# Peptides against a protein of PDB entry 6EJA: the designs that were tried, part 59

Target 1, 276 residues: chain A of PDB entry 6EJA
Amino acid sequence: VEYMPANPVRIAFVLVVHGRASRQLQRMFKAIYHKDHFYYIHVDKRSNYLHRQVLQVSRQYSNVRVTPWRMATIWGGASLLSTYLQSMRDLLEMTDWPWDFFINLSAADYPIRTNDQLVAFLSRYRDMNFLKSHGRDNARFIRKQGLDRLFLECDAHMWRLGDRRIPEGIAVDGGSDWFLLNRRFVEYVTFSTDDLVTKMKQFYSYTLLPAESFFHTVLENSPHCDTMVDNNLRITNWNRKLGCKCQYKHIVDWCGCSPNDFKPQDFHRFQQTARP

## One batch from the design tools (peptide; made by RFdiffusion4, then SolubleMPNN)

Design b2_p13_7_s4 (from b2_p13_7, 6 letters changed)
Fold by OpenDDE base, seed 4:
Structure b2_p13_7_s4 (fold): chain B 276 residues (1-276), chain A 13 residues (1-13)
Amino acid sequence: as target 1 above (276 residues)
Amino acid sequence: SLAERTAAYLASE
């Protein structure tokens, strides 16, 4: 018998999509759609066909909206983080959408858990944030991710400008760019003016693959650090060639997406301690 | 480095 929460969490799904994979997106959307959740879709500025298709969908569902702004993003670009951050702000400003969790998805992703399972789990652990760490040598991770390098996104390219230092006193972490964040932490990231958030936003605006590290780093160095759970939503890819887990391993020796199948019984084991 | 290779790839898009 599956646990049925008395106060089920409501999820804001942020979909960042591009290209012409309308059918794929439609399939994924149908699979994850529920009337009690919210769907905020960003379509790449260059993907006009897809944008038109998504707009049509959004007009059919009151809990589906499309970002009025659109960014031209590239793989590994800092603009992806900007997309998430702006989406978070938008979602927080939507007072008619009382969401409890933020979950990011792409058109090629598919959660392997049922809605009931996901809601039950998150409802039980609604005060936690789920971010999967790389689980390896952190120094190596920093090097591989180029966190000690300065990048500039310009003209749909990521340009390496030089070296940089990791801010003093900051414990950098990262791993999967798939995350489940509770509203409270999203509020903190969005509206906090403390030194941590301010500096990290600036730092990661010049970062390669920022979404794989920004939220980890901010969370672990924040007053919310005790809410860190080293696990995330398990994603099944519709297209094996565009696999989430290690789709860019052929370019970079890392797994840009580290989906995990979290279970309630694993909570204590995966709970992280505060980082300095 | 991996970062450099990645940057090069991104720059080639």
Scores: peptide ipSAE 0.018, ipTM 0.551, DockQ to the pose 0.086
Fold by OpenDDE base, seed 5:
Structure b2_p13_7_s4 (fold): chain B 276 residues (1-276), chain A 13 residues (1-13)
Amino acid sequence: as target 1 above (276 residues)
Amino acid sequence: SLAERTAAYLASE
């Protein structure tokens, strides 16, 4: 579905990068760069070489910024969600960047669709949020994700503190940690003071792989629940050979490899898969 | 998935 929208959406790409993936990042950046979009890059606290390189890029483009804060994250750490949440707040406070969608990327990503295709699609469905659910037994998902366990990120490790209960009345969901969120929902997540957002932020500060379920759970239980599309609209090809490896303690490429890259036929399903 | 295996591993510690 391609058309020239009268009011094309502008995308805030949040790039979370680490290590020495300079070449991959440069390639991906060139592939996704457009003057009408915005790029906010977080470089792991420990990746100083990469940080210097990214800073050089940011100085060349007015719509590219690097987070002034940097986190040292571990695989599965709750700090990854903190990275996203803080970046969301930053982006909302950037009044000179009128973005409409939030999209997270890594250096291992590469777009499989044109910018025009992406913009056209999102412009048509600008009121929707795209999150891919696991599509399996929810109890099993909770168990496998360790959502019923309490964890503390400390000293580059996720320490299990004990068991915990899922808050009553909350429908937990999750799946892919790759998502496309509209500005309105990001605003809600960032600034809402309701019990849902408050409780979930607290809950997920002690959660493994929080990005795989936080936004799903918040969205589905929020007043914005009708905007959910069970599809993350994966727009990038994941280099599985290089990027789909896991190290359980240290910084690693994301293991949430999406098997469901969007296809042209998926566009028709988006209208039908919205969850009320 | 790798993510699930990682979560399971971390949760088992």
Scores: peptide ipSAE 0.023, ipTM 0.661, DockQ to the pose 0.074; fails the geometry check
Fold by OpenDDE base, seed 2:
Structure b2_p13_7_s4 (fold): chain B 276 residues (1-276), chain A 13 residues (1-13)
Amino acid sequence: as target 1 above (276 residues)
Amino acid sequence: SLAERTAAYLASE
């Protein structure tokens, strides 16, 4: 599937980072950096040391920028979606960064294959959006994700307030919170004032782990639904023994699974993963 | 409680 594209796509990578894991971030950055792409990094408002380090990196590369705004984010927080949405708006307003795809990244999930392979693939399918669905019973997914529950992010905690109804006529979907979205769809999500986008933004403002479902749901119910590809071109380091515990009960009124960060020893897995 | 009132309000939207 790899070929030399005549007009290779350029990617805006959005990194949402926190804590003091500068070495991990540096490792990931080196792994994904390319001069033809763009990197927009949000550092948690509470991670000042990391912010200073990231700023130093951004000063060394013209295609690396740090968000001038910073949010205090928590695991599962609704603010994560806000972070992505605001970063999308920022990126669309950066006229000097002609990106074609939006890709979010963390150390827990990497794009598969090499940069050349990724670019070749996306250049071939530049009109598509890549979102990985859960691939199981949707009703169960809704329940397990707490999509029928109201959550409020406040004081570094996701408070479960009560029950809610999913808007009528909306087919909810979700899965991975790692996605590859083309610029056109990002523009739609950012600037559309139709009922779908408006309702979903409101709905997901009170949602646990909103990024795992918002873009899926919006895309599949939008005029862009035919651009959906059920694959995010990622490899995730899942370990149920480590990740599927109520380890975040102290910050969210819910239990769920989280992927594990990749270690250098895990990089060999990238070569074994196939893209669609 | 405030949480309950908030939930009711948000659920009605």
Scores: peptide ipSAE 0.015, ipTM 0.498, DockQ to the pose 0.108
Fold by OpenDDE base, seed 1:
Structure b2_p13_7_s4 (fold): chain B 276 residues (1-276), chain A 13 residues (1-13)
Amino acid sequence: as target 1 above (276 residues)
Amino acid sequence: SLAERTAAYLASE
């Protein structure tokens, strides 16, 4: 039914889960599991019951692992970015897991398209990174996201400490916190010691909702900026408050978070977009 | 501000 690529990409799914959503996670896991992909699961430090359940799953599948470290996080907190960055490092150090793409998920996510569709699409565009931008006035985005504010995560709360300025020479961008990143860019983010990566890691350590902006900003200001695709694959988030609107494509569905959605025909236009 | 409300919301989850 779907075209089978000669060299299909393999995906590292990073699942960040918390609470007691064992049944939901199990259903989602069954829906996305494939023997050729890899699943790296972080369970919140406070979610011991869920952790035990996830460990049971990891023992049954060789391509499922649980982070040996666990963070106490709040969604949207700075620690979420730390979780992603550490998981990226771990995944890069797992030489027995030759993954090509990084995809983040929560327990409330559910696939819209089949594995074959996903793999076919990503195999066709394996050199691209998929990050959905906000699609509105950037100044408004900065204000709404509080990027000009300094935050500190403490006691399961994001405390606003004061004002700050965006670093000079940096074009800030962001949007969806659901992204698909190729291994090459993940390697850059993880191991680069250039001024951009170093400063952005520091900057976003005190940022609210960092995952919605960090990777966008780093990518667009990096030597990899030409790999930016202003869209992401459709993943249904059962949490309506965090859900995005998506457009249908014959291969895979494309997602865009409010207010702007992009249609499948927009993809080629994204490829031609010049970045700084 | 929206950022402040967001912080409060996230902390309440």
Scores: peptide ipSAE 0.019, ipTM 0.580, DockQ to the pose 0.070

Design b2_p13_8_s1 (from b2_p13_8, 8 letters changed)
Fold by OpenDDE base, seed 1:
Structure b2_p13_8_s1 (fold): chain B 276 residues (1-276), chain A 13 residues (1-13)
Amino acid sequence: as target 1 above (276 residues)
Amino acid sequence: ERPPEFSAITEDE
C-alpha cells in the first residue's frame, strides 16, 4: 500500500497544444486526469479545430479550463515563455482553484509516475522545485542554446540579431523545459519586482527556447535557490539521431532537436518505471 | 550515456 498523505497536493497541469493532435491530447488527458487536479489548456491561435475540441472537453469538466487568450507560438519562440508566464498569472488569480504545484505538459511528454505516486512524492516535498539541468559543461550549454545571442520573435520567425552578454552576476543554467514548480515560486516569478526577475524577464524575451533556461536561472539566483531539485520526474523520448536535422531552420535562425512522440503502448511501460 | 535534455544543438546546419 502506497503512502497516503494527510494533506495531498493538488496540481495545476498546463497544457500547451497545437496542430491536429486531438487524438493524442485525448489519450494524454485520459491518462493524467484526476478530479482533484486542475487543467489549464492553451491552444495555439492558429489551431481552431483543436480549440473547438478542447472547448468541448472543458465544458464537461469543472476542473478543466481553456485560456481565453491564444498566442501564435513557434518552435523555440520567446512567446512560449510568455504563454507560461501568463498562464501562471491566470492560475494565481483563480481563487477557486487551490493548486499547490504547476506542471507543464505536451503530447510528447508523460510523467513517469502514477498519480498516487506523484501526489505522494510532491506532498512530501511540497517546498521543492523540480527542474532538470543539462548536467554538462555549462559554457557549452550556453553556446549551444544560443544564450549569448539576441533573438527577436517576429512574423512567426525567430530572428538572430547579433551577440549579447549575459547579465553580470547571473549564474545561467538550464535543461529540460518540463518542470514542476511549487506555488510559492510561481508567485515569486509572477509578482516579484526585484532586480533578478525584472532583468530575467527582459533578457529572456529575446531568448531562443526560453523555457529551457528561464526558470532554472531565476530559481538558482533567487532567495529560493535552495529549493531546487535536479529532476523533473519525466521521461522524454529523445532520439537525436532522428530528431536533430535542423528541421526548424526555416522559422528559427538556429538548429534544434525534437523529441519523439510516445505511443500508447509506451505510456504503460513508463508509468512502471521508477526513477531514483 | 543519457542524451541531454535541452533542444538546441548548433547555430548552423
Scores: peptide ipSAE 0.179, ipTM 0.801, DockQ to the pose 0.132
Fold by OpenDDE base, seed 2:
Structure b2_p13_8_s1 (fold): chain B 276 residues (1-276), chain A 13 residues (1-13)
Amino acid sequence: as target 1 above (276 residues)
Amino acid sequence: ERPPEFSAITEDE
């Protein structure tokens, strides 16, 4: 049920883009753009053409900004988490952008709700955080994700250095690296100096695909643990037959899958009914 | 069966 909230939430959308995905980015941007929200875009350090294109867009909209810093990120790289964390800090320091939720997006993942539905929903549940768990055996998840392995991102490669232990007393969880986080939790992650946040930032700086597990794990072990909702309100274009062929072995000392970018013909999927 | 939401599938040496 849709309703008009008295105090509608405002969303900071964070986009991490690379390559020549200008067309895809443009489509996504048009699909998600709203004057009441904020858009913070990081362009990979190596994607200069795309950066120029994104800068042009940012100059046209007051609620669109591009990160002044740029990282060279790779699939599965720990630097992706660094990108999100720095973006979160930046967004918290932007006092002129009063956002209530942090939402990351890619061309491979779309919200399944309209803007009005999304805003209404988040306004009703503004104190909650939305992360989708893997929904499988946790031990299996740890093994498959390589969380018990130490990785080092160096020279555009994720090097597997050896084995490691999961920190004691930490309940590890993870799943989708697409999430909706409320400002309060983002503040906690960004500024807390407690043992949990400190240890997890260190731990995940040597982790493969850190964004798929860091925020889940931090949230579930934090004072904010009761705010977790096992839903990211998204449809991800997963096609394992196409996306799971161990295609990243040249980049990462591990085997993984990737979702596929949405195409115009996939638009019908965005109109599907979302589960509550 | 719904595919898992995470990307990694296995180690590969």
Scores: peptide ipSAE 0.236, ipTM 0.831, DockQ to the pose 0.130; fails the geometry check
Fold by OpenDDE base, seed 4:
Structure b2_p13_8_s1 (fold): chain B 276 residues (1-276), chain A 13 residues (1-13)
Amino acid sequence: as target 1 above (276 residues)
Amino acid sequence: ERPPEFSAITEDE
């Protein structure tokens, strides 16, 4: 018997999709869709066919919307963070969508819980934010992520311009770019005018893979720092032997890895992931 | 042990 919360949280799922992965998206959507949640889908500006398909879906469901704006994002691009931040703002401005949590997903990253379990869990911990840290040497993380390097997204490329310093007094952290953020923290990130948020938005606008570190860093250095849980309540199919081949060197002046998409056969692994 | 939860690996291979 699953716990049924009296005031169940409602989730805003943000999907950032591109290419021709319509079938994968459909599968993901069907897997996570629930009438009580909200789905905000950004389709890459270059993916017109996919956009048309997603629009069709959005017309069928009242709790599914597509971003009226579209960005041309690249792997590792700073624009991905911009996409999330703008999506957060949009979602906060949607007064008819009373969501409690912000969750981003991709085809390579599935929640480890059923909807009921996820809702029950988040309802119990609605004041917490779930960000999975890298769990390794932070200095190494900074080096490997190129956080001490300045990047510029331009002409569909992440150009490495030179070195930079980590802002003084900031404890940098990061890890998974898949997270679960409560509305309160999203509000803070979106509307705060404090030095932390202001500086970090500026800093990460020139950062490679910013979503893997921005929210971690902001949270840990914010008044909300005590709300962090080092878990993103999902499984990412990491196989670095397969996914770490510097395959994005033509897009970014850095080498990176990518997770693998889950196959139906992989779903049995959901129960093997540790709970926070 | 599970691989680290980040994508970047290095400046070069």
Scores: peptide ipSAE 0.169, ipTM 0.787, DockQ to the pose 0.142
Fold by OpenDDE base, seed 3:
Structure b2_p13_8_s1 (fold): chain B 276 residues (1-276), chain A 13 residues (1-13)
Amino acid sequence: as target 1 above (276 residues)
Amino acid sequence: ERPPEFSAITEDE
């Protein structure tokens, strides 16, 4: 018998979309849509057609909104973190949307649980934050992620400016840039003025792929560190043979990999799988 | 049960 919570959590899904991802977005949206949740969609500033399409969707559903602001984002850009942070602030200011969890999704990462399972699970662990760590050598992670390098996002390019040091006293961690964060932690990240949050926001504003490390690092060094669960409750379609072609050298002064998008059949398969 | 993955970027080509 599946656990049925008396007070089920409500989820704010944040979608950051760009380009011609209309089909992928439509598939994902249909798969994750529920009347009890909230959907906040950011469309890249350059993706006007997609923006129009998303606006049409938002007009059909009262629990779907589109960001009134739009950023021009690039792969690995620091602006992605800015997008998430601003979205978090917006969502916290929406008093008519009583969400309990913040969840980001892409076509490359799909939840491995049904809505009922996800809600039941999160309702049971509503005080926890779910971030998946790399689970390997942290020094290697730092080097490969270029965390010891200073980057500047400018003119749709990530410029490598030079070397930098990891701030003293900070335990850096990271892994997946797909996470499930409870409202309390989002409030902390958004409104805290402590040295940790302030310093990390500054540090990661010059970081390549900041979303893969920012929230991990902030959480683990914060008073909320005991709420971390090393699981993001999703499957990522990693195929390094296909995804590691150094395909982003034209936009970043670094060589990176990316996960592959899931196909609809893959998504359905994963939705049927219960992961403990 | 796949090993954890990340972008694993590098300065090398």
Scores: peptide ipSAE 0.192, ipTM 0.802, DockQ to the pose 0.115

Design b2_p13_8_s2 (from b2_p13_8, 8 letters changed)
Fold by OpenDDE base, seed 3:
Structure b2_p13_8_s2 (fold): chain B 276 residues (1-276), chain A 13 residues (1-13)
Amino acid sequence: as target 1 above (276 residues)
Amino acid sequence: EEPPLFSAITDDD
């Protein structure tokens, strides 16, 4: 008997999409769509065809909206964090969308649970935030992520400008760029004017792949630190042999790994991996 | 364990 919560949480799904992956987006959308949730879609400024398609979809569903603003985002770009932050602000200003959780998704990462299971779980833990940490040596993480390096996003490129120091007194953490954040924490990140949020926003504006550590770092150093759960409830298709090539050197002055998009054949794996 | 999206391969060569 699936426990149906008396007050089920409603989720705002934020989708950041680019390119010509209309079919993949449609598949993902169908897989995650539910009438009780909300979907806010950002389409890359350069992806006009995709934007038109997404707009058509949004007109068919009252709980689907497209960002009126569009950013040109690149892999590893600091602008991705800006996209999330602006989306969060927009969602908080949408008074007609009473969402309880913020979840970001892409075609490369899917929830590992059914909608009912996800809602039941989040309804039980509505005061918690779910971010998956790297689980390794933090110093190594900092070095590998280039957090001790200063980057500038300009002309569709992440320029490495030099070295920088991690702010004193800040416990840096990170891992997956997929997170489940409750509304309260999103409000804090969006509207807080405290030194932590202000400094971190500045720091991460010059950071490579900022979404992988910004929310982790802010949460862990905030008054909401006790709400952190080291789990993002995601399945990411990692193939190190294929994904860890310096394939992005033309975009970023750094080498990194990228998760692979899920193929239909990969969906069978979703049923077997019950993460505890 | 999710692998880090970045490897420090560029600084050690």
Scores: peptide ipSAE 0.016, ipTM 0.576, DockQ to the pose 0.190; fails the geometry check
Fold by OpenDDE base, seed 4:
Structure b2_p13_8_s2 (fold): chain B 276 residues (1-276), chain A 13 residues (1-13)
Amino acid sequence: as target 1 above (276 residues)
Amino acid sequence: EEPPLFSAITDDD
């Protein structure tokens, strides 16, 4: 029996989805759905079929909404961060959704805990932010992520324009693009006008895979730095043989690995895998 | 041992 907190946190799940994998999304949605949480779904601008399907779902549940705006995102595109940032703003403006945590999800990453466990855990650590760092050489991370390179998202492509410098005085960090952020930090990211947030938003607007580093970097350099927990409480379906290819070279002037979508047969692993 | 927790990007080619 899990501990039942007196004031359980409520989670805003942000789902960024694309393609035609409506059944997969449905499976994931069913797996994560709870009446006490909120679900904000962004469907890629190009995925009209999926959008229609998601709209149907949203009409069935009062705690499910679809973004009225839709972006055409690409793998590794800076627009993905924009999607998250805009969704954060939207969620903060939804006064009827009193969420405490922001959690992004995709078919490639799944919470490792049951709802009760997750809620209990986050309720205990409601003042913390959970971002998993790369845990490797930071210099190598910067190089591998191309953070020292300038990218421009244009015409459904991430164009590498040249080299750039990391902003002075900024400790860059990153890792997983799946994070659990408390409302307070989301508010900071969304509304702060300080130099850090302003510069980082600018910097990461020209960054490849920005979500893997933006929130880490902002958090660690912010007044909220002491809230950092190096854990995202997720299981990522990594298969290097399948995921570590230049599969997106046609979209991005870069190569890299990506996690694989979870298959139905993978769901049994969720309860077997735990992170401290 | 453990797979990477981030997208391992390379600038090869």
Scores: peptide ipSAE 0.026, ipTM 0.637, DockQ to the pose 0.100; fails the geometry check
Fold by OpenDDE base, seed 5:
Structure b2_p13_8_s2 (fold): chain B 276 residues (1-276), chain A 13 residues (1-13)
Amino acid sequence: as target 1 above (276 residues)
Amino acid sequence: EEPPLFSAITDDD
């Protein structure tokens, strides 16, 4: 029997989906759906079929909504961060959805705990934010992420325009683009007018793979820095041979690796992998 | 080979 918290947290799951993976999305949705949580789904502007399918689902469940706005996102694009930020704003403005945590999900990265375990854990640590850091040399991270380079998203491409400097006084960090953020921090990111948030939003609007670094950097340099937990409670399916072939050079003026979607045979790892 | 915790992109052209 799992621990049942007296005041269980409620989670806003944000799903950013594209393509025609209706079956996969349906399976994922069924796996993570709970009546006490909230689901906010963004469908890529180009994925009209999927959008229709998702709308059908949203009509069946009161705690499932689809973004009325849709972006055309690309791998590594700055628009992905915009998608998250706008979703956060929307969710904060939904007064009828009293969520406590923001969690993004994709088919490539799953929570490693059951719903009950996740809720119990987050209920215990509801004041914390969970972001996994790279765990390597920071200078190397900056170079590999291209954080010292200026990018512009235009015409479904990330154009490298030149070099740039990291803002003074900012400790840059990053790692996984899958995170668990509490409502308080999301509110800070969304509505704060301090120099940090303002500067970082501007900085990361010209950043490659911004979601892998933005929230880490903002959190660690913010008044909420003491809430940082170096763990995202996720399992990611990585295969370097398959995912590290500069496969996105046609989209981004940079080479990168990407995780692979889970296959049915990979699901056994959910039971075998544990993180503190 | 250790899987990266980030995309581990490179500046190779």
Scores: peptide ipSAE 0.024, ipTM 0.612, DockQ to the pose 0.113
Fold by OpenDDE base, seed 2:
Structure b2_p13_8_s2 (fold): chain B 276 residues (1-276), chain A 13 residues (1-13)
Amino acid sequence: as target 1 above (276 residues)
Amino acid sequence: EEPPLFSAITDDD
């Protein structure tokens, strides 16, 4: 490691997991676990087996906790944002966990840096927030994401109710739903009562794939906008050969395609390096 | 074409 920070940042990793992929979760956990970081795991309300497994893990590590609340989330569901927001609040209220950065993870995306590199990098840029934007036409992004459509999550389905307008004065942005947020910004999102945060929380409670846009939009329109770094230091496991089959149309009144979960053979990708 | 950085979403059937 070229840079060794005197005051290394500590990371709160939030894992949102579902299904029966205990082995996959175990692999990911082992890959990212470090004694100096914190791990807060939400298990889908319907995934009882996985919940039991995760609880067992949490009992073995003092820096691993499981959310006492559990939501039934669906792909693209607005409730996923609620999960993140509640987890952020919980983490801020955990006075015994002095974390500096919030990082969400799933089996579909991994950090492209080693722990030491990540910590060194974030320690150097601890005042920044890292979100990757789509880098394309915003109008197209809005249309493709259905941000101008009103969705209601109900009965494990995202119902498209009709059209809506983007709130006036808000510059919408988005991209990857994997982000690295500093504690200060998380505090702002969690506790601010300003018009921006209030409106965006309301707006995105009826939004498809809210995590891909909420934090981008809030950050860029907030007093913290100058802390934006257009990079999330992650690699997404897109399989170009797979194509798009609108896999979630039975759950969401929209056509969506998501990246595949990482497999053991994909771990070599973690050796890749990139800088913002 | 590079894969999107976000989920590929459309209202098309």
Scores: peptide ipSAE 0.028, ipTM 0.670, DockQ to the pose 0.086

